Peptides against a protein of PDB entry 5D63. Designs and how they scored, part 145

Target 1, 292 residues: chain A of PDB entry 5D63
Amino acid sequence: SLRRGIYHIENAGVPSAIDLKDGSSSDGTPIVGWQFTPDTINWHQLWLAEPIPNVADTFTLCNLFSGTYMDLYNGSSEAGTAVNGWQGTAFTTNPHQLWTIKKSSDGTSYKIQNYGSKTFVDLVNGDSSDGAKIAGWTGTWDEGNPHQKWYFNRMSVSSAEAQAAIARNPHIHGTYRGYILDGEYLVLPNATFTQIWKDSGLPGSKWREQIYDCDDFAIAMKAAVGKWGADSWKANGFAIFCGVMLGVNKAGDAAHAYNFTLTKDHADIVFFEPQNGGYLNDIGYDSYMAFY

## One batch from the design tools (peptide; made by RFdiffusion4, then SolubleMPNN)

Design b2_p21_7_s1 (from b2_p21_7, 11 letters changed)
Fold by OpenDDE base, seed 4:
Structure b2_p21_7_s1 (fold): chain B 292 residues (1-292), chain A 21 residues (1-21)
Amino acid sequence: as target 1 above (292 residues)
Amino acid sequence: MKDIKIEDAEKFIAEFFAALE
């Protein structure tokens, strides 16, 4: 079954993603097919899938940017019914915004069925052009029509997955204690992470003994990421991944505070030095404390 | 580099987070 998380949803037939046009929060904003750039933040194309308790394989899909939800217009079962962004809530009972998402017959892609109408999210005519219509359309779970098959590329990690990534890292001290602050984390590409770092002013900040040293840099970076998240996305129920660690060197005579994020495959952590913007697999310290 | 007592830091942070819960 599909896990709660943030997904980039790509058509199985053509290189087009489910896009909320202009990222607009207005009710009735068209959801369309649009081109995307891999390994980047596709701002209007990220969807938080929230599973509905006690309803198997059924979700709301919240556009991360707009904070609005995927909505089948009037819940109509007519082929060609518009799919739009519309205000809603994560655990709504509105069948216009409830989507049953299960594996397609190919075992890799998913189909997205409206809970009420039983029609499927369809890239009309498989049109790969920007702005192509996405609509509810008749279909079945077992047919192979690529217009109705979608890859769900996970762009986030759960706290459990993040914890597992940390646990796999060899630079963790025996006294390590980790503190989880959130449940789901959007994982940023390094380029975006670095840009946040640059925009924070940290590159121009001067290290000063005790008054603005390693811990200040590390906390400032986390604060910058937090603010970036709050300013960039209207959806709730997730955080931006940016951890803080306190570590001690092998000799035990020096300590350091630094950041960390996740690798592209979400399986490992990489250390980030907020004093110089460097990414390191080994920062020279073993973490005895992390919060993220 | 900054000196941090591991055991003291751990306890402090644990208590801090516990207070937030």
Scores: peptide ipSAE 0.032, ipTM 0.516, DockQ to the pose 0.196
Fold by OpenDDE base, seed 1:
Structure b2_p21_7_s1 (fold): chain B 292 residues (1-292), chain A 21 residues (1-21)
Amino acid sequence: as target 1 above (292 residues)
Amino acid sequence: MKDIKIEDAEKFIAEFFAALE
């Protein structure tokens, strides 16, 4: 079954993603097909899928940017019914906002069925143009129509997945203790992570003995990412991934504080030096403590 | 060993200080 998480939802037939038009929080804002740029933040095209307890394969879909939910207009079963953004809650009982999401017949893509109407989210006519209509449409689970098949590209990790990535890294000290701050994390591209670092003022910050040294840089980066998340997204129930580590060198006579994030495939961590903005596979220290 | 969730902080804190006694 589909895991809780943040997804970029891409049509199986054409290079188009499910987009909340202009990222607007207004009720009735059209959800449309729109082009996307791989390996970037596609701001209006990220959706938090929240599984409904005790209802098999059924979710709400919250637009990360607007904080509104995917909504089938009036819950109508008519082909061509508009799919819009609308105010809601993660665990709503409103069938207009409940979506059963299961694998299609091809075993890779998903179909998105409205819980009430039993119609499917459809990229009308497979139109690849920006602003193309997305609507509820009649269909079946076994039908191979690519207009109703969607790839769910996972853009986040659970705390368990993050923990697993850390555990695989060779630069972890035998005394390591990790502390988990959140449950689900949006993983940023390095370009976005770096831009946050630049905007924080850290590139111009002066290292000063104890009063503003490695730990201050690392914590300032963590704070900057947290603030960026709060200022950028209206949805709740997730964090932006940015960890802090304390490490010791091999000789045991020097310590350092630094950041880390996840690689694009979410399988590994990469270290980030907040004093110079560098990404490193080996920062020269083994972590004995992390919080993320 | 699993990383400790902050939501379990009260339990963690109690265990931490107990180990220091």
Scores: peptide ipSAE 0.262, ipTM 0.674, DockQ to the pose 0.046
Fold by OpenDDE base, seed 5:
Structure b2_p21_7_s1 (fold): chain B 292 residues (1-292), chain A 21 residues (1-21)
Amino acid sequence: as target 1 above (292 residues)
Amino acid sequence: MKDIKIEDAEKFIAEFFAALE
């Protein structure tokens, strides 16, 4: 079954993603097909899927940018019914905003069925143009029509997945203790992570003994990412991944504070040195404490 | 050992602040 998470939802037939037009929070804002750029933040095309307790394979889909929800207009079962952004809540009982999401017959893509109408989210005519209509349309689960098949590219990790990535890393001290601050984390491309670092002023910050040293740099980076998240997205229920570690060198005579993020495949962590903006597989320290 | 969720770390936090007093 589909896990709770943030997804980039891409059509199986053409290079088009589910896009909330202009990222607008207004009720009735069209959801459309739109081109996307791999390995970037596609601002209006990220959706938080929240599973509904005790309702199998059923979710709300919250647009990360606008904080509004995917909504089938009037819950109509008529082919061509508009799919829009609309105000809502994660655990709503409104069937206009409840979506059953299960694997298609090809075993890789998903179909998105409205819980009430039983129609499917459809890229009308498979149109790859920006602004192409997305609508509710008649269909079946076993049908091979690519207009109704979607790849769910996961852009986030759970705290459990992050923990697993840390546990696989060879640069973790035997005394390691980790503290989880949130439940779900948007994982940023390195380019975005670096840009936040640049915008924070840290590249121009001077190391000063005790008053502004490694721990200050690492915490400042964490704070900058947190602020970026709060300022960028209207949806709730997730955080931006940026960890802080305290580590000791192998000789045991030096300590350091640094950051870490996740690799593109979310399977491993990579260390980030906030004093110079470098990404390293080995920062020269083994972590005895992390919070993320 | 599992990482500790902040929501499940109330006792740890309380002890931490108590040690600062």
Scores: peptide ipSAE 0.261, ipTM 0.686, DockQ to the pose 0.046
Fold by OpenDDE base, seed 3:
Structure b2_p21_7_s1 (fold): chain B 292 residues (1-292), chain A 21 residues (1-21)
Amino acid sequence: as target 1 above (292 residues)
Amino acid sequence: MKDIKIEDAEKFIAEFFAALE
């Protein structure tokens, strides 16, 4: 079954993603097919899937940018019914905003069925052009029509997945204690992570003994990422991944504070040195404490 | 050892000290 998380939803037939037009929060904003750039933040194309308790395989889909929800207009079962962004809540009972999401017959892609109308989210005519219509359309779960098949590219990790990535890293001290601050984390591309670092002013900050040293840099980076998240996205229920670690070197005679994020495949952590903006697989320290 | 969720910290601390008795 589909896990709670943030997804980039891509058509199985053409290189088009489900896009909320202009990222607008206005009720009735069209959801359309739009091109995307891999390994970047596609700002209007990220969707938080929130599972509905006690309703199998059923979710709301919140646009991360606008904070509005995928909505089948009037819940109509008519083929060609508009799919729009609309105000809502994560655990709504409004069937216009409830979507049953299950694997298609190919075992890789998903189909998105409106809970009420039983119609499917359809990239009309498989149109790959920007602004192509996405609508509710008649269909069946077993049908192979790629217009109604979608890849759910996971863009976030749960706290459990983050913990697992940390646990398999060889640079963790035997005394390690980790503290989890949130439940779900959007994982940023390094380019975005670096840009936040640059915008924070840290590249121009000077190391000063105790008054502004490694811990200050690491915490400042964490704060900058947090603020970036709050300023960038209207949806709630997730955080931006940016960890802080305290580590000791193998000799046990030096300590350091630094950041970490996740690799592209979310399987491993990579260390980030906020004093110079470097990404390292080995920062020269073993972590005895982390919070993320 | 599992990482500690902030919402579970009080429980963890209580259990930790109880185990030391």
Scores: peptide ipSAE 0.256, ipTM 0.664, DockQ to the pose 0.043

Design b2_p21_7_s2 (from b2_p21_7, 10 letters changed)
Fold by OpenDDE base, seed 4:
Structure b2_p21_7_s2 (fold): chain B 292 residues (1-292), chain A 21 residues (1-21)
Amino acid sequence: as target 1 above (292 residues)
Amino acid sequence: SKSIKIDDAEAFIAAYFAALE
């Protein structure tokens, strides 16, 4: 079954993603097909899938940027019914905003069925052009029509997954204690992470003994990412991944504060040095404390 | 329990990156 998380949803037939037009939070904003750039933040094309308790395989889909929800207009079962962004809540009972998401017949892609109408999210005519119509359309779970098949590229990790990634890392001290701050984390591409670092002013910040040293840099980076998240996204219920670690060297006579994020495949962590913007697999310290 | 002083690691980090170049 599909896990709670943030997804980039890509058509199985053409290189088009489910896009909330202009990222607008207005009710009735069209959801359309749009091109995307791999390994980047596709701002209007990220969707938080929230599973509905006790309703199998059924979710709301919240646009990360607008904070609005995927909505089948009037819940109509007519083929060609508009799919729009609309205000809502994660655990709504409104069937216009409830989507049953299960694997298609190919075992890799998913189909997205409206809970009420039983119609499917359809990239009409498989149109790959920007702004192509996405609509509710008749179909069945076993049909092979790629217009109604979608890949769910997971862009986030749960706190448990992050914890597991940390646990697998060889640079964790035996006294390690981790503190989990959130439940689901959008994992940024390094380019975006670096840009936040640049925009924070940290590259121009002067190291000063004790008054502004490693811990200040690391915390400032965490704060910058947090602010970036708050300023960038209207959806709630997730955080932006950026960890802080305290580590001790092998000799036990020096300690350092630094950041970390997750690798592209979400399986490992990579250390980030906020004093110079470097990514490292080995920062020379074993972490005895982290919060993320 | 023990307190661990956080130290500047700039020299170490700089050396590491220099070695990669």
Scores: peptide ipSAE 0.026, ipTM 0.588, DockQ to the pose 0.074
Fold by OpenDDE base, seed 2:
Structure b2_p21_7_s2 (fold): chain B 292 residues (1-292), chain A 21 residues (1-21)
Amino acid sequence: as target 1 above (292 residues)
Amino acid sequence: SKSIKIDDAEAFIAAYFAALE
């Protein structure tokens, strides 16, 4: 079954993603097919899938940028019915905004069925052009039509998944204690993470004994990422991943404060030195405390 | 967690970056 999370949703037939046109929060904004760039944020193409309690395989889909929800216009079962962004809530009872999402017959892609109409989200004619129509269309779960098959590429991790990634890392001290601040985290590409670091002013910040040293740099980075998240996205119910660690060296006579993020595959962590913007697999310290 | 001072390690890092300026 599909897990709660943030997804980039790509058509199985052509290199097109489900896009909220112009990222607009207006009711009735078209959802369309649009090109995307791998390993980038793809701002208007991220969707938070929230599972509905006690309704099998059924979700709302919230656009991360606009904070609006995928909506089948009038809940109509007619082929060609528009799919739009519309105001809503994560646990709505409105069947226009409830989507049953299950694996297709190929076992890798998903189909997205409207809960009420039983029609499927369809990239009309498999059109790969920017702005191509996405609509509700008749279909069945076992059909192989690529117009109605979608890859759900997960762009976030749960707190449990982050915890597991940390636990796999060899640079964790035996006295380690982690503190979880949120439930779901958008994981940024390193390029975006670095840009936030640059924009924060940290590259030009001067180290000063105690008054602005390693812990200040690490906390400032965390704060910068938090602000970036708040300023960039209108959806709620998720955070931007940026961890803070305290570590001790092998000799046990020196400590350091630093950041960390997740690797592209979300399976491991990578350390980030906020004093120089470097990414390291080994920062020379074993973490005894983290919060993220 | 441990209660360990971080000042000495920090001083080394600071000195390194200062030399790069």
Scores: peptide ipSAE 0.025, ipTM 0.564, DockQ to the pose 0.092
Fold by OpenDDE base, seed 5:
Structure b2_p21_7_s2 (fold): chain B 292 residues (1-292), chain A 21 residues (1-21)
Amino acid sequence: as target 1 above (292 residues)
Amino acid sequence: SKSIKIDDAEAFIAAYFAALE
């Protein structure tokens, strides 16, 4: 079953993603096919899938940017019915905004069926052009039509997944204690993470004994990422991943404060030094405390 | 249980990046 999380949803037939046009929060904003760039933030193409309690394989899909929800216009079962962004809530009972999402017959892609109409989200004619129509369309779960098959590329991790990534890292002290601040985290590509770092002013910040040293740099980076998240996205129910660690050196007589994020495959962590913007697999310290 | 002083790790950081360049 599909896990709660943030997804980039890509057509199985052509290199097109489900895009909320202009990221607009207006009711009735078209959802369309649009090109995307790997390893970047595709701003209008990220969707938070929230599972509905006690309704198997059924979700709302909230556009991360606009905070609006995927909505089948009037819940109509007619082929070609518009799929739009519309105001809603994560646990709505409105069948126009409830989507049953299950694996297609190929075992890799998913199909997205409207709960009420039983029609499927369809990239009309498999059109790869920007702005191509996405509509509700008749279909079956077993059909191989790629117009109705979608790859759900997970762009976030749960706190449990983050915990697991930390736990397998060799630079964790035996006394390690982690403190989880949120439940689901959008994982940024390094380029975006670095840009936030640059925009924070930290590159120009001067280390000063005690008054602005390693812990201040690390916390400032965490704060910068938090602010970036709040300023960038209208959806709720997730955070932006940026951890803070305290670590002890091998001799056990010195400590450092630093940041960390997750690798592209979400399986490992990478350390980030906020004093110089460097990414390291080994920062020379073993973490005894983290919060993220 | 003891407090461990946090330092800037400047020397280590500098050496690490110098070795990469």
Scores: peptide ipSAE 0.026, ipTM 0.579, DockQ to the pose 0.087
Fold by OpenDDE base, seed 1:
Structure b2_p21_7_s2 (fold): chain B 292 residues (1-292), chain A 21 residues (1-21)
Amino acid sequence: as target 1 above (292 residues)
Amino acid sequence: SKSIKIDDAEAFIAAYFAALE
């Protein structure tokens, strides 16, 4: 029961991920095996899995960068049929772009079966080289061939998961109200989050009483992340996680505006001070309002 | 309902990060 979300999809046998070659949006662009760097953005290797209503365990897979979809060429059941990026829609009825994704026999990895052809996404010969062929190939759900087994590493959170992470944080005020702006959020590595902060110009921004103070910094950071998302990714149906909080101090006589993001395991939030780019577990305030 | 003025918590921020350096 794979959840809707953004995934980095890694082969179970070799250190290779499913990669849309050059991130190209052209129809017929090869999907290939490619090396990856853990805990980085891996630009061409992120896939939005959208579950198809009323079709069990079946998804479209949209490449986040190109906005195109994983497509079995001509829907052919022949072993070695190319798997490519192709234009599509999230809820298409085209069986070339519908993928049944369920746990493999090992209980940790998944297999990806084309809905129409019933063949499986296969890293041909388990080739770990960059540009290795990924193709439709005959197989069964229960066989242990690692060429057809894939780890789905979740790179996003739902709004509900984000809400849960906030709720368990000790620095939330009793009067807290959260406002959810989107449904699914790509969670950035801190290095990427920081780079967006740097590129925004905020590090050089001057604090000025009321006219450009804490709330302006916090909102500017969120705007910068939003713009980065829009400029970086062609897929729709997700946002980039960056929250804004208003918090009150322990004395109850001062408030601050700041940002927050999620920890690597998505279980907790970490506060981000946009005035200096710092990450903090305790920013000295309890949040009474957030939007994200 | 209580209205609280937002400030930049400058003293706290400065002190905390100074200690980290």
Scores: peptide ipSAE 0.031, ipTM 0.580, DockQ to the pose 0.087; fails the geometry check

Design b2_p21_7_s3 (from b2_p21_7, 12 letters changed)
Fold by OpenDDE base, seed 1:
Structure b2_p21_7_s3 (fold): chain B 292 residues (1-292), chain A 21 residues (1-21)
Amino acid sequence: as target 1 above (292 residues)
Amino acid sequence: MKSIPIEDAESFIAAYFEALA
């Protein structure tokens, strides 16, 4: 079953993703097929899937950028009915905004069925052009039509997944205590993470004994990421992943504060030095405390 | 790399746990 999370939703037949046109929050904004760039943010193409309690395999899909929800216009079962962004809530009872998402017959892709109409999200004619219509269309769960098959590429991690990644890292001290601040985290590409670092002013910040040293750099980076998240996305219910760690060196006579993020596959952490913007597999310290 | 003394880190941790008590 599909987990709660943020997804980039890509057509199984052509290199096109589900895109909220212009990222607009206006009711009735078309959802369309659009090209994407792997390993980038793809701003208008990220969707938070929120599972509906006690309704099997059923979700709302919130556009991260606009904060609006995938909506089948008038809940109509007619083939070609527009799928749009529309205001809503994560746990709505509006069947126009409820989507049953299950594996397709190929076992890898998913199909997205409107809960009320029982029609499927369809890339009309499999058109790979930017702005191609996405609509509700008749279909069945078992047919192989790639116009209605979608890959759900997970762009986020749960707090549990982040915790597991940390636990697998060899640079964790035996006294480690971690504190989880949120439930779901958008994991940024390093390029975006670095750009936030650059824009924060930290590259030009001067290290000063105690008054602005390693802990200040690390906290400032986390604050910068938090602000970037708040300024960039209208959806709620997720955070941007950026951790802070305190570590001790092998000799046990020095401690350091630094950041960390997750690798592309979300299986491991990578350390980030906010004093120089470097990514390291080994920062020279073993973490005894983290919050993220 | 620039660092802080272990004593300072321990003080931070101690203060945090104290605040939770």
Scores: peptide ipSAE 0.015, ipTM 0.574, DockQ to the pose 0.492
Fold by OpenDDE base, seed 4:
Structure b2_p21_7_s3 (fold): chain B 292 residues (1-292), chain A 21 residues (1-21)
Amino acid sequence: as target 1 above (292 residues)
Amino acid sequence: MKSIPIEDAESFIAAYFEALA
């Protein structure tokens, strides 16, 4: 079963992703196939899948950038019906915006069926060109047509997953207390995380005893990531992952405040030093407190 | 979900930074 989360949705047949054209929030904006770059944000191609309570395998798909929802035009069952971005809500009852998402017969990809029309999201003719039509099209769950098969590359973690990643890290103090601030977190590529750090002005900030030291750097980084999230995305119901930790060294004669994010596979945390922009598997401290 | 109580957060900070002093 597909979990709640943010996904990059990639066609199983060609290197094309489901893209909201120009990231526009206008009702009726075409959803199209578009090329993507692995290990990047792919701004217009991220979708928050929100499971509908008590409706098996059924979701709304909110475009992260525009805040609009995947919508089958007029809910029509005709092959070739446009799939567009349209205003909506996460728990809508509008069947035009409800999508049953289940594994295809290959066990790896998914098919996306409109709840009302029972047609499937289709990359028309498997066209790999930028701007290729995506439409509702007749199909079956067991059909092997790659035009209707999609890989859901998960780009986020739940708070529970983040908590688990922290818990299995060896650099956690016995007195550790963690505080979860949000429910779902977009995990940024390091390049993006670093760019936010650069844009924050922290690389040029001067360390000053107590008045602007490690805790100030760490909090400033988290604030910068939070602002970046607010400024970049129109969708709600998720956060951008950036943690703050307080740690003590093994000798017990030094303490430090620092950041952390998640590794590419989301299984582990990596420490980030906001004073120099470095990523470390071992920052030399065991965390006794974190919030994220 | 656990939000940070200011008292708890600062108590941890104080505990470990005072121990270092």
Scores: peptide ipSAE 0.019, ipTM 0.574, DockQ to the pose 0.067
Fold by OpenDDE base, seed 5:
Structure b2_p21_7_s3 (fold): chain B 292 residues (1-292), chain A 21 residues (1-21)
Amino acid sequence: as target 1 above (292 residues)
Amino acid sequence: MKSIPIEDAESFIAAYFEALA
């Protein structure tokens, strides 16, 4: 089954993603097909899928940017019914905002069925143009029509997945303890992570003994990412991934504080030095403590 | 050169975040 998480939802037939037009929080804002750029944020095209307890394979889909939810207008079963952003809650009982999401017949893509109407989210005519209509449309689970098939590309990790990535890294001390602060994390592209670092002022910050040294840099970076998250997204229930580590060198006579994030495939961590903005596979320390 | 005992760092951070929860 589809896991709770943040997804970029791409059509199986054409390079178009499910986009909330202008990222607007207004009720009735059209959801449309729109082009996307790999390895970028794609601001209006990220959706938090929240599973509904005790309702198999059924979710709400919250737009990260607007904080509104995918909504089938009037819950109508008519082909061509508008799919819009609309105010809601993660665990709503409103069937207009409940979506059953299961694998299509091809085993890789998903279909998105409205819980009430039993119609499917459809990229009308497979139109690849920006602003193309997305609507509820008649269909069946076994049909191969790519207009109704969607790839769910996971853009987030659970705390457990992050923990697993850390655990298999070779630069973790035997005494390591990790402390998980949130449940689900949007993983940023390095370019975005770096931009946050630049905007924080850290590149121009001066290292000063004790009063502003490695731990201050590392915490400042995490704070900057946290603020960026709060300022950028209206949805709740997730965090932005940025870890802090404390590490000891091989000789055991020096300690350092630094950051880390996840690689693109979410399988590994990469270390980030907030004092110079560098990404490293080996920062020269073995982590004995992390929080993220 | 900074040196942070493992036990001290771990204990401090754990206690701090627990208090904020």
Scores: peptide ipSAE 0.016, ipTM 0.558, DockQ to the pose 0.156
Fold by OpenDDE base, seed 2:
Structure b2_p21_7_s3 (fold): chain B 292 residues (1-292), chain A 21 residues (1-21)
Amino acid sequence: as target 1 above (292 residues)
Amino acid sequence: MKSIPIEDAESFIAAYFEALA
């Protein structure tokens, strides 16, 4: 079954993703097919899938940028019915905004069925052009039509998944205590993470003993990422991943504060030194505390 | 990279979380 999370949703037939046109929050904004760039944010193409309690395989889909929800116009079962962004809530009972999402017959892609109409989200004619129509269309779960098959590429991790990634890392001290601040985290590409670091002013900050040293740099980076998240996205119920660690050296006579993020596959962590913007697999310290 | 004593780092973080409470 599909896990709660933030997804980039790509058509199985052509290199097109589900896109909220112009990222607009207006009711009735078209959802369309649009090209995407791998390993980038793809701002208007991220969707938070929230599972509906006690309704099997059924979700709302919130556009991360606009904060609006995928909506089948008037809940119509007619083929060609528009799929739009529309205001809503994560746990709505409105069947226009409820989507049953299950694996297709190929076992890799998913189909997205409207809960009420039983029609499927369809990239009309498999059109790969920017702005191509996405509509509700008749179909079945077992047919192989790629117009109605979608890859759900997960762009976030749960707190439990982040915790597991940390636990696998060899640079964790025996006294380690982790503190989880949120439940779901958008994981940024390193390029975006670095850009936030640059924009924060940290590259030009002067190290000063005690008054502005390693802990200040690490906390400032965390704050910068938090502010970036708040300023960038209208959806709620998620955070931007940026961890802070305290570590001890092998001699046990010095400690360092630093950041960390997740690798592209979300399986491991990588350390980030906010004093110089470097990514390291080994920062020379074993973490005894983290919060993220 | 710069480092600080363990006790100083722990004290800082403790104060940070207290401020959030």
Scores: peptide ipSAE 0.018, ipTM 0.608, DockQ to the pose 0.369

